Peptides against a protein of PDB entry 5HDT. Designs and how they scored, part 24

Target 1, 163 residues: chain A of PDB entry 5HDT
Amino acid sequence: MVVKTFMDMDQDSEEEKELYLNLALHLASDFFLKHPDKDVRLLVACCLADIFRIYAPEAPYTSPDKLKDIFMFITRQLKGLEDTKSPQFNRYFYLLENIAWVKSYNICFELEDSNEIFTQLYRTLFSVINNGHNQKVHMHMVDLMSSIICEGDTVSQELLDTV
Target 2, 163 residues: chain A of PDB entry 5HDT as posed
Amino acid sequence: MVVKTFMDMDQDSEEEKELYLNLALHLASDFFLKHPDKDVRLLVACCLADIFRIYAPEAPHTSPDKLKDIFMFITRQLKGLEDTKSPQFNRYFYLLENIAWVKSYNICFELEDSNEIFTQLYRTLFSVINNGHNQKVHMHMVDLMSSIICEGDTVSQELLDTV

## One batch from the design tools (peptide; aimed at target 1 I107 E151)

Design b2_p18_2_s1 (made by RFdiffusion4, then SolubleMPNN; from b2_p18_2, 8 letters changed)
Fold by OpenDDE base, seed 1:
Structure b2_p18_2_s1 (fold): chain B 163 residues (1-163), chain A 18 residues (1-18)
Amino acid sequence: as target 1 above (163 residues)
Amino acid sequence: KAAVKEKMKKAAEERDKA
């Protein structure tokens, strides 16, 4: 229900954005980010990705620490892309497609720990990429990584070593 | 960063056109 609500929401609908603001904030709580069920965490990640899409270019999360937690959380969920035959793969694909299309991680450039976030993202993507992924998955991964490289003025040595 | 927000805004506008 929650996933469908955000997926169908128009980013230009200010009334709906205001209505769901509290829900968006609650979805970023430790209760959801540290939920014991892996499928629930995946759903939460997809919802968070939709929230970034809907509220772009301004995220409803104002705390730098919270933003870091969210993107580290999303990055951890991307590990699920490794198993292309999983029943949940389509949702992992949606997550990847969304964050690549929206360029959601670009908001991290304003964070002090941006290099840590991007490094973990790159390591995760390189750890899961395999020949079982179709061309679309590869393109989204490349789009996601290239956007960050192109928008960043500088990159850490650790990030360079990861690439 | 203002530059990043501006680029994200442009990206959002392009998505709306597609």
Scores: peptide ipSAE 0.057, ipTM 0.690, DockQ to the pose 0.488
OpenDDE base, seeds 2, 3, 4, 5: peptide ipSAE 0.018, 0.033, 0.019, 0.022; ipTM 0.542, 0.679, 0.500, 0.525; seed 3 fails the geometry check

Design b2_p18_2_s2 (made by RFdiffusion4, then SolubleMPNN; from b2_p18_2, 11 letters changed)
Fold by OpenDDE base, seed 2:
Structure b2_p18_2_s2 (fold): chain B 163 residues (1-163), chain A 18 residues (1-18)
Amino acid sequence: as target 1 above (163 residues)
Amino acid sequence: MEKVKELMKKRAEELDKR
């Protein structure tokens, strides 16, 4: 059975979303989020980013705790952006590009621990940003952070104070 | 599991072509 990739799925197809719901849930399982192989985790993160893109503005995950785990997981993967010479840098770039474009983290505003998630995201991004990154990487990082600041009211101020 | 592995493999290939 040929499995369609998430990139090939149409956002307008509710039937396809339903078909891949179980897959989306499995990708968010501890088996994948805590997988010992960093390359596997990166691919999982990319797939999760695709899921958020497809299901936007909603998420197929009903548990706030699971959502938190996912975004904390994605945030941890972004550390890989530091090494611009890595053979897997393109995958990290895709992850960044996707979540910035989709504004995936905006879902976190509904979570009680949104501030923790955003704080960790900002800390991670600032830790990896360097002059070796090209303009596109910088742009996506800024877009991602700016979106959260603009959409957040009280959260933005606390976040700014933390960074 | 097999479906997930297949998806991941395909995604890897797609991402590497970018």
Scores: peptide ipSAE 0.276, ipTM 0.863, DockQ to the pose 0.036
OpenDDE base, seeds 1, 3, 4, 5: peptide ipSAE 0.256, 0.231, 0.268, 0.261; ipTM 0.850, 0.836, 0.859, 0.855

Design b2_p18_2_s3 (made by RFdiffusion4, then SolubleMPNN; from b2_p18_2, 11 letters changed)
Fold by OpenDDE base, seed 4:
Structure b2_p18_2_s3 (fold): chain B 163 residues (1-163), chain A 18 residues (1-18)
Amino acid sequence: as target 1 above (163 residues)
Amino acid sequence: MEKVKEIMKKRAEELDKK
């Protein structure tokens, strides 16, 4: 069960909320989700994470298909965490920190394909974890995965096989 | 679209300062 009080503590001001409301639908468009530039896609993911933080525990997106696309997109960006020496690592770190703190993926429990989304997330996280990551990175990864397990009523066999 | 890109650029700069 999502604790609304916890998520409310991490919301931005009303002014920032209004700003992201105007951008939310644009950032979730195919133009940005399928952008050919890897750095642009990372920025898009960070901004989408900001949007989820601001609107937590809800989201400005009502389409289940769009939500699935967004979270699958964010998951793909997390692969960049594997290179701790990348100039863009701070952005990858922010993405991880944000989605872990906000528990952004928990909104996916309402989606029919939630197990597929969580499976891909876990596969990605386990593939990028390495000895170069500091304690904070490890903590956020654990927090993210633990939150999903704790709040989920059931876990598919496929997800269990992935862990 | 250009306005969106400007906002994205600003956000990128903020993230890089962390």
Scores: peptide ipSAE 0.329, ipTM 0.884, DockQ to the pose 0.031
OpenDDE base, seeds 1, 2, 3, 5: peptide ipSAE 0.289, 0.319, 0.289, 0.296; ipTM 0.867, 0.880, 0.869, 0.868

Design b2_p18_2_s4 (made by RFdiffusion4, then SolubleMPNN; from b2_p18_2, 10 letters changed)
Fold by OpenDDE base, seed 3:
Structure b2_p18_2_s4 (fold): chain B 163 residues (1-163), chain A 18 residues (1-18)
Amino acid sequence: as target 1 above (163 residues)
Amino acid sequence: KEKVKEKMKKAAEEADKK
């Protein structure tokens, strides 16, 4: 998969990416993904989104199981978009904006469990979307879902039923 | 970028504090 981003001109050097590798792997550990504090989990999700942006179109995570865990984790954090009055809403917005712009979930097409990941994403987005969200939030949600549908050569019936 | 690295470090520190 070739992801063309506007950030290509400002991408970190290969040396800098190597320096981030150990930290990137550490942030994807169960210690962080299963951290008991919801604010910590949200911050971790934002960092993971940044990591995907930096390493796009590739990722430092080579294990399919780990990638699945990460995206299921990010999907769970998106539930926080429901409360537009939360002090943490701006950080949830950042998470949504980032993953939509980078098309981070598109790396999941190479995973055997891609349909499960996409289905959970769509269910989550539809569960939190409401008329209280501003136009930007709606736009990012639509962009995220549309990109997955357009790049998927075949969409499962289960996913279609969710939409 | 340096800002991203700093953010990642802060996340780790915050997780350690809580």
Scores: peptide ipSAE 0.172, ipTM 0.823, DockQ to the pose 0.030
OpenDDE base, seeds 1, 2, 4, 5: peptide ipSAE 0.134, 0.151, 0.146, 0.153; ipTM 0.811, 0.814, 0.813, 0.817

Design b2_p18_3 (made by RFdiffusion4)
Pose (drawn by RFdiffusion4):
Structure b2_p18_3 (pose): chain A 163 residues (1-163), chain P 18 residues (1-18)
Amino acid sequence: as target 2 above (163 residues)
Amino acid sequence: SFKMNTDPMPPKDSSIFD
């Protein structure tokens, strides 16, 4: 249910944002990012994605160490895109569609470990893409990765090599 | 502020979470 309200919420709704702000900070807890259940991490990942959409360009989570944990956690969940036959696939697609539209990963430009994050993201996307994906999946991946290059400060040789 | 897109995202079908 929390996924639906975060999905339907608007950047304008200052009232609902101040109300659910404490929950948004809580969903990033280590209890969720490392929950052993596959279905829970997926739902939490979708929430964190909209939480970044709703509060942009000023995200609620300010701790860089914690901000790092989130985006690496999301990258691990993008591995679910590979199984196009799974009933959960359309949820992984929603996650991809969201961080692509919102350019949430651009928050990592300021983090000290930005290169590790972007490199692991590129490797993951190139390792999950297969003949089961329609052009919308290809399109969202390009949108996601293009923003990191065009709007980033630099491109390391390691990140360039993943391409 | 962060470099992000703030345009309204098109509405989606939420039944995938039923």

Design b2_p18_3_s1 (made by RFdiffusion4, then SolubleMPNN; from b2_p18_3, 7 letters changed)
Fold by OpenDDE base, seed 1:
Structure b2_p18_3_s1 (fold): chain B 163 residues (1-163), chain A 18 residues (1-18)
Amino acid sequence: as target 1 above (163 residues)
Amino acid sequence: SYKMNTSKRPKRDLSIFD
């Protein structure tokens, strides 16, 4: 599967990055972002997370609107963390771990609508976080939110008030 | 400017997507 290809790909492989660039762009199309199957959307989100990892510190997406769509999309997928007993939970965990490790959302600081994106992220995380999550999940959630605050010279007071 | 983590991560279990 494509998701496995991106999972196993290293950041230093320029040849592979070039080879899969078109696929990366295709995965961000509305066809995938608005796919009716939630399992497909989860796989797409995981791929996109790895794309941000592989192409860090840059992103292959040049459109600010597209970047916004992607991160709003990823944020929506994080709602799946709510059910720890789901057979898909490990994939949601992978998504969370990845974006927390990479600090992927930090790209959003270059976007005009960064505050909206971060607000939705925080609201989503706080809506799904619960005592049933293990310590690793909690740590990744905290790491993700903290990384944004640490970079947050541009983080509005409005966002801070949501915490 | 913002920072992202470009460090290599430990390998992950691909079987979660089997």
Scores: peptide ipSAE 0.542, ipTM 0.945, DockQ to the pose 0.793
OpenDDE base, seeds 2, 3, 4, 5: peptide ipSAE 0.538, 0.526, 0.539, 0.538; ipTM 0.945, 0.941, 0.944, 0.945

Design b2_p18_3_s2 (made by RFdiffusion4, then SolubleMPNN; from b2_p18_3, 7 letters changed)
Fold by OpenDDE base, seed 4:
Structure b2_p18_3_s2 (fold): chain B 163 residues (1-163), chain A 18 residues (1-18)
Amino acid sequence: as target 1 above (163 residues)
Amino acid sequence: SYKMNTEKRPARDLSIFD
């Protein structure tokens, strides 16, 4: 599985990073981002999260529009965290843990629409938080939101109103 | 500018994608 390949890859694996660069770019295509199967979209999101991890601090995606599409896509997948009893919950957890640990959303500060992306992220996270989540899930959600607040010099009024 | 975590993470269980 492609998801396992990126999941097992280390950041210092320079030869592997070069080898799978084209695959990383292909996974961000509209074909995958707009795939009709929600389980496929979740797998794609997990792959993209690991791609940000592996290529940090510089993502292989050079287009600002593409980066925006990717993070809006990942944000939409996080809605799956709401159902703690889902058989796919562990994969949603992996996605959350990864983006929180990597601080992947911080790359969005270079985007013109960063505030829109962050606003949607915060709204999504608060919409899915529930008492069924264990402490680890809550901690990752807090870590993810805190990393963005700590990195940003200023926060838009819209984001402040959302939080 | 921005900061991202570039440290190597602990190993994860690949079985979640079986």
Scores: peptide ipSAE 0.558, ipTM 0.946, DockQ to the pose 0.803
OpenDDE base, seeds 1, 2, 3, 5: peptide ipSAE 0.534, 0.556, 0.543, 0.552; ipTM 0.941, 0.947, 0.942, 0.945

Design b2_p18_3_s3 (made by RFdiffusion4, then SolubleMPNN; from b2_p18_3, 8 letters changed)
Fold by OpenDDE base, seed 4:
Structure b2_p18_3_s3 (fold): chain B 163 residues (1-163), chain A 18 residues (1-18)
Amino acid sequence: as target 1 above (163 residues)
Amino acid sequence: SYKVNTKKRPKRDLSIFD
């Protein structure tokens, strides 16, 4: 399946990156971002996370509006981390680990609505974190939030109020 | 500007998507 293809792809796989570029763009379409099936949306989010990994430091999505939609979409999927006993939890974990390791959200600093994106991310993470999460989950959540704080020269008052 | 990780990550277990 598509998610496995991107998951197994290395960042220096230039030929494969070019080959799957159109698919990467297609996965960010409204059809997938607004898909009615929750499990499909999770798979799409995992693919998008790996796309950010593969094409780092750039992203194949050139539209600022599209980038905002993608990150808001990924943020909404992270709510699934709240149930540690879910059969899909390992996939939510994979999503979290990827975006934390890549520091994917740092791309948002070039967007006009970066503060909105970061605020929603932090609110979501704080809403799902619980005592049932193991050390790895907590570490990735901290890494994800810390990378944004360390990268930003300034933080909006709204974000500070959220934290 | 911003920075993201461009270093190769360790391979992951594909079985989570079986």
Scores: peptide ipSAE 0.440, ipTM 0.931, DockQ to the pose 0.795
OpenDDE base, seeds 1, 2, 3, 5: peptide ipSAE 0.403, 0.408, 0.397, 0.416; ipTM 0.923, 0.923, 0.922, 0.926

Design b2_p18_3_s4 (made by RFdiffusion4, then SolubleMPNN; from b2_p18_3, 7 letters changed)
Fold by OpenDDE base, seed 3:
Structure b2_p18_3_s4 (fold): chain B 163 residues (1-163), chain A 18 residues (1-18)
Amino acid sequence: as target 1 above (163 residues)
Amino acid sequence: SYKMNTEKRPKRDLSIFD
């Protein structure tokens, strides 16, 4: 399974990074980002999160519009964190843990629409956060939001109103 | 200039994708 391949891949494996580069680019295509199966989209999001981990501090995606699409896509998947009893919750947790640990959203500071991306992220996180989440989930959510606030030098009023 | 975490992540349990 592709998701396991990227999950197990180390960032210092240069040969593997080169070997799977085309697959990484293919996974960001509209075919996968707009896939009709919700479970497939979650797997794609997990793969993309690991791609950001593996290729950090850069991303293999050269198009600003593509990067925006990817992070808006990942943000939409995070909505799945709302149901802690879902059979897929551990996969949503993996996604959250990964993007928080890598600080992958910090790439968005190079995008003109960074405030839009961050606003949607914060709105999504605040919409799903609840007392049913354990301490680890809360920690990752806080880490994710804090890293963006600390890194950013400009924040829209809309984002400030959300926070 | 943005910063990302480039430290190695500990191994994760692949069984969550079984």
Scores: peptide ipSAE 0.592, ipTM 0.955, DockQ to the pose 0.787
OpenDDE base, seeds 1, 2, 4, 5: peptide ipSAE 0.574, 0.552, 0.556, 0.552; ipTM 0.952, 0.950, 0.951, 0.950; seed 5 fails the geometry check

Design b2_p18_4 (made by RFdiffusion4)
Pose (drawn by RFdiffusion4):
Structure b2_p18_4 (pose): chain A 163 residues (1-163), chain P 18 residues (1-18)
Amino acid sequence: as target 2 above (163 residues)
Amino acid sequence: SWEERAKKAGNLISEKYS
């Protein structure tokens, strides 16, 4: 249910944002990012993605250490894109479609471990892509990775090598 | 629509980090 309200919420709705702001900060808790259940991490990942959409360009989570945990957690969930036969696939697709549209990963430009995050993101996307994915999956991955290069400060040799 | 809201948020992120 929380996924639906965060999906339908708008950047304009200042009222609902101030109301659900405490829940948005809580969903990033370590209880969720490390929950052993696959279905829970997926739902939480979709929420964190819209939480970044709704509150842009000013995200609620300010702690860099915590901000790092979230985006690495999201990258681990993008592994789910590989199984195109799973009933949960369309939810992984929604996650990919969201962070691609929102360019949420650009928040990591300021983090000290940005290169590790972007490198692990690139390796994951190139390791999950297969013949089961339609062109929309290919398109969203390019949009996601293109923003990091075009709008980033630099491109390390390590990140360039993953391409 | 959701795509219009997501595009609006993405434009703002691009403006901030360009």

Design b2_p18_4_s1 (made by RFdiffusion4, then SolubleMPNN; from b2_p18_4, 9 letters changed)
Fold by OpenDDE base, seed 5:
Structure b2_p18_4_s1 (fold): chain B 163 residues (1-163), chain A 18 residues (1-18)
Amino acid sequence: as target 1 above (163 residues)
Amino acid sequence: SRKEKLEKSGKKMSEKYS
């Protein structure tokens, strides 16, 4: 099981990181990012989150365009947080918790379109935030947004309008 | 647990810019 492989891997597993590098690259292919099954896309997002965790502070993806595609993809999956009673909510929570803890989106500061990525992230988070979410969900959302604001030197007016 | 595994991941992406 691919999901379990990356979920169980830690950052210091150098031999495993080398062994599964090609798999990590394959999971970021259009085949998976554009998979028609919503549940599969969620699993892919969780795997990608674990890949960013494992390889932090670096990423195995060398293409800026690919990194942009991945984070835009992950952002789209976060919409699933809106339904707290969904059978897949725990996996959406896993995704949120992971990327917030790792500060995964901070790698986007090296991208030319970082502002677009952050804007879409903030819009998505604010669109799904509701009083039905528990404190942990709110905490992770705040942590995720705060890590970006604290790292950034400037904030665009568009982002300010979103916040 | 998931929480323990995550907490053991001490290296964060923000370290790239520290």
Scores: peptide ipSAE 0.354, ipTM 0.879, DockQ to the pose 0.548
OpenDDE base, seeds 1, 2, 3, 4: peptide ipSAE 0.305, 0.336, 0.319, 0.123; ipTM 0.858, 0.870, 0.860, 0.778; seed 4 fails the geometry check

Design b2_p18_4_s2 (made by RFdiffusion4, then SolubleMPNN; from b2_p18_4, 6 letters changed)
Fold by OpenDDE base, seed 1:
Order: sequence, then structure tokens, then C-alpha cells
Structure b2_p18_4_s2 (fold): chain B 163 residues (1-163), chain A 18 residues (1-18)
Amino acid sequence: as target 1 above (163 residues)
Amino acid sequence: SREEKLKKSGELMSEKYS
């Protein structure tokens, strides 16, 4: 499946990166981002996270609007972290771990609506964080939020109010 | 390992946006 393809792909495989570029672009289409099945959307989010990993530090998406859509989409999927007993929790963890380590949201610094994206991310994380999460989940959430503040030149007042 | 791949990408990202 597509998920396995990007999961196993090495970022140093230039030939594969070129071969699957069109697939990466296709996964960011409205068909997938607005797919009615939440499990499909989660799989898409995981694929997108791996795509950012593979192509780091350069996203293959050239449209700022598309990038915004993608990160807002990924942010919405993180709501699934709330239910630690869900059969899909491992995939939600996979998503969180990836975006935390890869620091993919740093790409948003190039977007006009970066503050909106970061604000939504923080609100989402604070809404789902709970004592049922293990230490690694908490660590990734903190690392994700901290890295954005540390690497950004300025943080909006709205974001500061969220923290 | 997968963790090493994630860290490598993260380092690249940090270098670009530091």
C-alpha cells in the first residue's frame, strides 16, 4: 500500500523520490484531504508526514495554499490522540512522533498564515493532552510546541495566550 | 533505523530554519 511505500522509503533514495513525487502530490489532493472516512484521512496524514520526512528540508508542494491545507489537515487528525484506547492510536502516535522529530511544521514559517496554523496546532494539542498519555507522547507534544517557539522569530499574542 | 531517519530529517529542517 501507499502507506508502506513512504514509510519504508529512505530520504537518500533520489531515484525513488523522483519516482513517487507524483504520488506525493496526488495524496495532497482534495479527494484525500476531504475523504469522508476518518481512517483513510489518518493514513493520508501519516503518508504526508513521511513525505515531509523524505523530502526534508524541502517540501515537494509548491503552492502556499496547498501547504496550508496540508498542515491544517494534519492538525485536525491529531485530535485522534485523545482516545488512548483506540485501535488507531498507534497510527496517531506515528503521526505525532514523525512531525515532532522531523519538525515539519517549520515549513509553515514560510507561509503568510503561519500564526494561524501554529495557533490551531497548539489549541489541538492542549485539547487532547491528558494524563492517560505515556511519557513519550507528552515528550513529543512538548518538543513539537517548544521547537516552534524557539525557532520562530516572533510569536503572535494569540499563540502566547494559548500556551 | 526509523528513529535515525527521523532525526536526520529533523536536523536538516533545523539547519534550514535555525
Scores: peptide ipSAE 0.710, ipTM 0.965, DockQ to the pose 0.925
OpenDDE base, seeds 2, 3, 4, 5: peptide ipSAE 0.703, 0.706, 0.710, 0.709; ipTM 0.964, 0.964, 0.965, 0.965

Design b2_p18_4_s3 (made by RFdiffusion4, then SolubleMPNN; from b2_p18_4, 8 letters changed)
Fold by OpenDDE base, seed 5:
Structure b2_p18_4_s3 (fold): chain B 163 residues (1-163), chain A 18 residues (1-18)
Amino acid sequence: as target 1 above (163 residues)
Amino acid sequence: SRKEKLKKSGELMSKKYS
């Protein structure tokens, strides 16, 4: 299983990283990013989050446009955190926890449209935050937002006003 | 552990972009 392959992979396994590089590239194709099934898109997002973990601090995707597409795609999946009773909530939590601890969105600082990506991330997080979320969910959301503010030298006023 | 792997990658990311 593709999802399990990247979920279990160690970031220090250089031979495995080289072996599955083409698979990582394939998972970022439009076929998967625009898949009609919401559950499939969530699995793809989790897999992409693990790919960023494995190849950190260097993403295997060389195209800035592709990187933007991926992070906008991951951001859209985070909307699923709004329903804590969803059967897929644990997988949404997996995605949030991963991107928060890995700080994968730091890759976006190299992109021309970083402010757009960060703005969409903040808007999405604030739209789903509610009192029904447990402390761990809140912690990851705060950590994710704080890391971008602290490490970003060029933060737009619009983003600052959102915080 | 999984947590350690995630934080290790996060540390690498922080070193590059901080």
Scores: peptide ipSAE 0.701, ipTM 0.964, DockQ to the pose 0.928
OpenDDE base, seeds 1, 2, 3, 4: peptide ipSAE 0.677, 0.680, 0.688, 0.697; ipTM 0.961, 0.961, 0.962, 0.963

Design b2_p18_4_s4 (made by RFdiffusion4, then SolubleMPNN; from b2_p18_4, 6 letters changed)
Fold by OpenDDE base, seed 1:
Structure b2_p18_4_s4 (fold): chain B 163 residues (1-163), chain A 18 residues (1-18)
Amino acid sequence: as target 1 above (163 residues)
Amino acid sequence: SREEKLKKAGELMSKKYS
């Protein structure tokens, strides 16, 4: 599967990045973002996260609308973190770990609709966090939110103490 | 708790960016 290729990828050379550009664009198509199977959507999200990791700090997507669609899509997949006993939880964890470590959402600051994207992300994380999550999950969620706050340069001491 | 802190942070940020 195409997803398997990206899941196993480390940081690629510039030549390899060029080879997978069309594939990256294809994965962002409506066919995948609106796929009826939730497991497929999760795999697509993981693959997209890997693409952002590989191309960091840039993204291979030039359309602001497409970037918004992708991050809104990824945000929706994070809802799956709620069920810690799901067979797919490890993939949800991978998604969270990846986007937190890479700071993937930080590219959204360049988008007009960044506030909408961040609002949806924070609401999603707020809705799924529970006592069943281990410290690693908590850490990644905090790192993800904290990175966005720091980038925005609007951090109060109270918020820093909370995060 | 860590969960409560995350919820608080999420709520604060949600309000900030809403």
Scores: peptide ipSAE 0.033, ipTM 0.630, DockQ to the pose 0.037
OpenDDE base, seeds 2, 3, 4, 5: peptide ipSAE 0.029, 0.017, 0.021, 0.017; ipTM 0.646, 0.519, 0.583, 0.523

Design b2_p18_5 (made by RFdiffusion4)
Pose (drawn by RFdiffusion4):
Structure b2_p18_5 (pose): chain A 163 residues (1-163), chain P 18 residues (1-18)
Amino acid sequence: as target 2 above (163 residues)
Amino acid sequence: SDSDFIPLNERWGRNARH
């Protein structure tokens, strides 16, 4: 249910945002980012993605250590894109489609461990892509990774090598 | 670079604007 409301919410709805702001901060709790259930981490990942969409360009989570935990957590969930036969695939696709459209990962440019995050993101995307993915998956991955290079400060040799 | 024209705080969320 919370996934639907966060999906349907708008950046304009200041009323609903102030209301659900406390829940948005809570969904990033370590209880969820490390929940052993695969289905829960997926749902939480979709919420955190729209939470970044709704509150842009000013995200609610301000702690850099916590902000790092979220984007590494999201990268781990993008591993689910590989199984195109799973019933949960379309939800992993929604997650990819969202962070690609919103350019949420660009928040990490200011984090000290930005290179580790972007490098692990690139490795993951190149390791999950297979013949089961339509061109929309390919397109979203390029949009996601292109923004990090074009709008970033620099490109390390390590990140360039993952390409 | 796009970063010469786009401030750091504006480098995301642009596509979701109305």

Design b2_p18_5_s1 (made by RFdiffusion4, then SolubleMPNN; from b2_p18_5 with D2L N9S W12Y H18K)
Fold by OpenDDE base, seed 3:
Structure b2_p18_5_s1 (fold): chain B 163 residues (1-163), chain A 18 residues (1-18)
Amino acid sequence: as target 1 above (163 residues)
Amino acid sequence: SLSDFIPLSERYGRNARK
């Protein structure tokens, strides 16, 4: 299982990081980002989150357009947090905790369309936040949003209107 | 397996390198 491979990989495993670099690149292809199966897309998102974790602070993806596509893709998957009763909720939690803890979205500050990415992230999070979420979920959502606000030097009016 | 998705905090703890 590809997801398990990256999930269990250590940041200091340099040999493994080199070995699976090409696989990491292929997982960001349109084939996976636009996969018709919702469960597959969630697994891809979790895997991409682990890839950002493993290769931090440098992403293996060099194309700004590709990075934008990836983070917009991950953002779309976070909508699955809305249903706490879903059998897949633990995987959505894994995705949320990972990107919040690693601060993966901080890579987006280098992108021209960073404000668009952050705006979509905030809209998505606010759309799914509800009283059914436990304290840990709320904490990770707040940590994710606060980190971006604190480290960003410019915030668009649209983002400010969302907050 | 759904059971394989253990939170990072449980796998490595919060002291883990980021």
Scores: peptide ipSAE 0.277, ipTM 0.821, DockQ to the pose 0.066
OpenDDE base, seeds 1, 2, 4, 5: peptide ipSAE 0.269, 0.268, 0.263, 0.266; ipTM 0.822, 0.818, 0.821, 0.819; seeds 1, 2 fail the geometry check

Design b2_p18_5_s2 (made by RFdiffusion4, then SolubleMPNN; from b2_p18_5, 6 letters changed)
Fold by OpenDDE base, seed 1:
Structure b2_p18_5_s2 (fold): chain B 163 residues (1-163), chain A 18 residues (1-18)
Amino acid sequence: as target 1 above (163 residues)
Amino acid sequence: SLSDVIPKSERYGRNARK
């Protein structure tokens, strides 16, 4: 399974990183990002998060347009955090934990449309934040948002209005 | 958690190592 492969891979596994680079690139294709199955899209998001983790601090995606598509895609998947009783919640949690720890969204500061991406991220997070979430979920959400604010010198008015 | 499993992982951003 692709998910298992990336989850078990370490950052210092140079041979494996090289071997699976093409797979990493294909996982960011429209075929996967626009897959009609919601569960498949979640798996893809988790794989992409793992790819960012494995290749940190140098993401294997070089196209600004592709990076934007990826982060907008991941942001859309985070809406699944709203249902804590879903059988897939653990995967949504993993996605959140990963992107918060790895600080993958900080890559977006290199993109022209960073403000759009961050705005959508914050809107999504605030739309799903609930008192029913455990402390770890809240912690990761706060870490994710705080990291972006800390990294950025300026924040758009739209983002400020969201916060 | 990932931090417990991979505490020495490289991260993104200018402030990743704070």
Scores: peptide ipSAE 0.436, ipTM 0.833, DockQ to the pose 0.143
OpenDDE base, seeds 2, 3, 4, 5: peptide ipSAE 0.408, 0.424, 0.414, 0.416; ipTM 0.846, 0.852, 0.843, 0.842

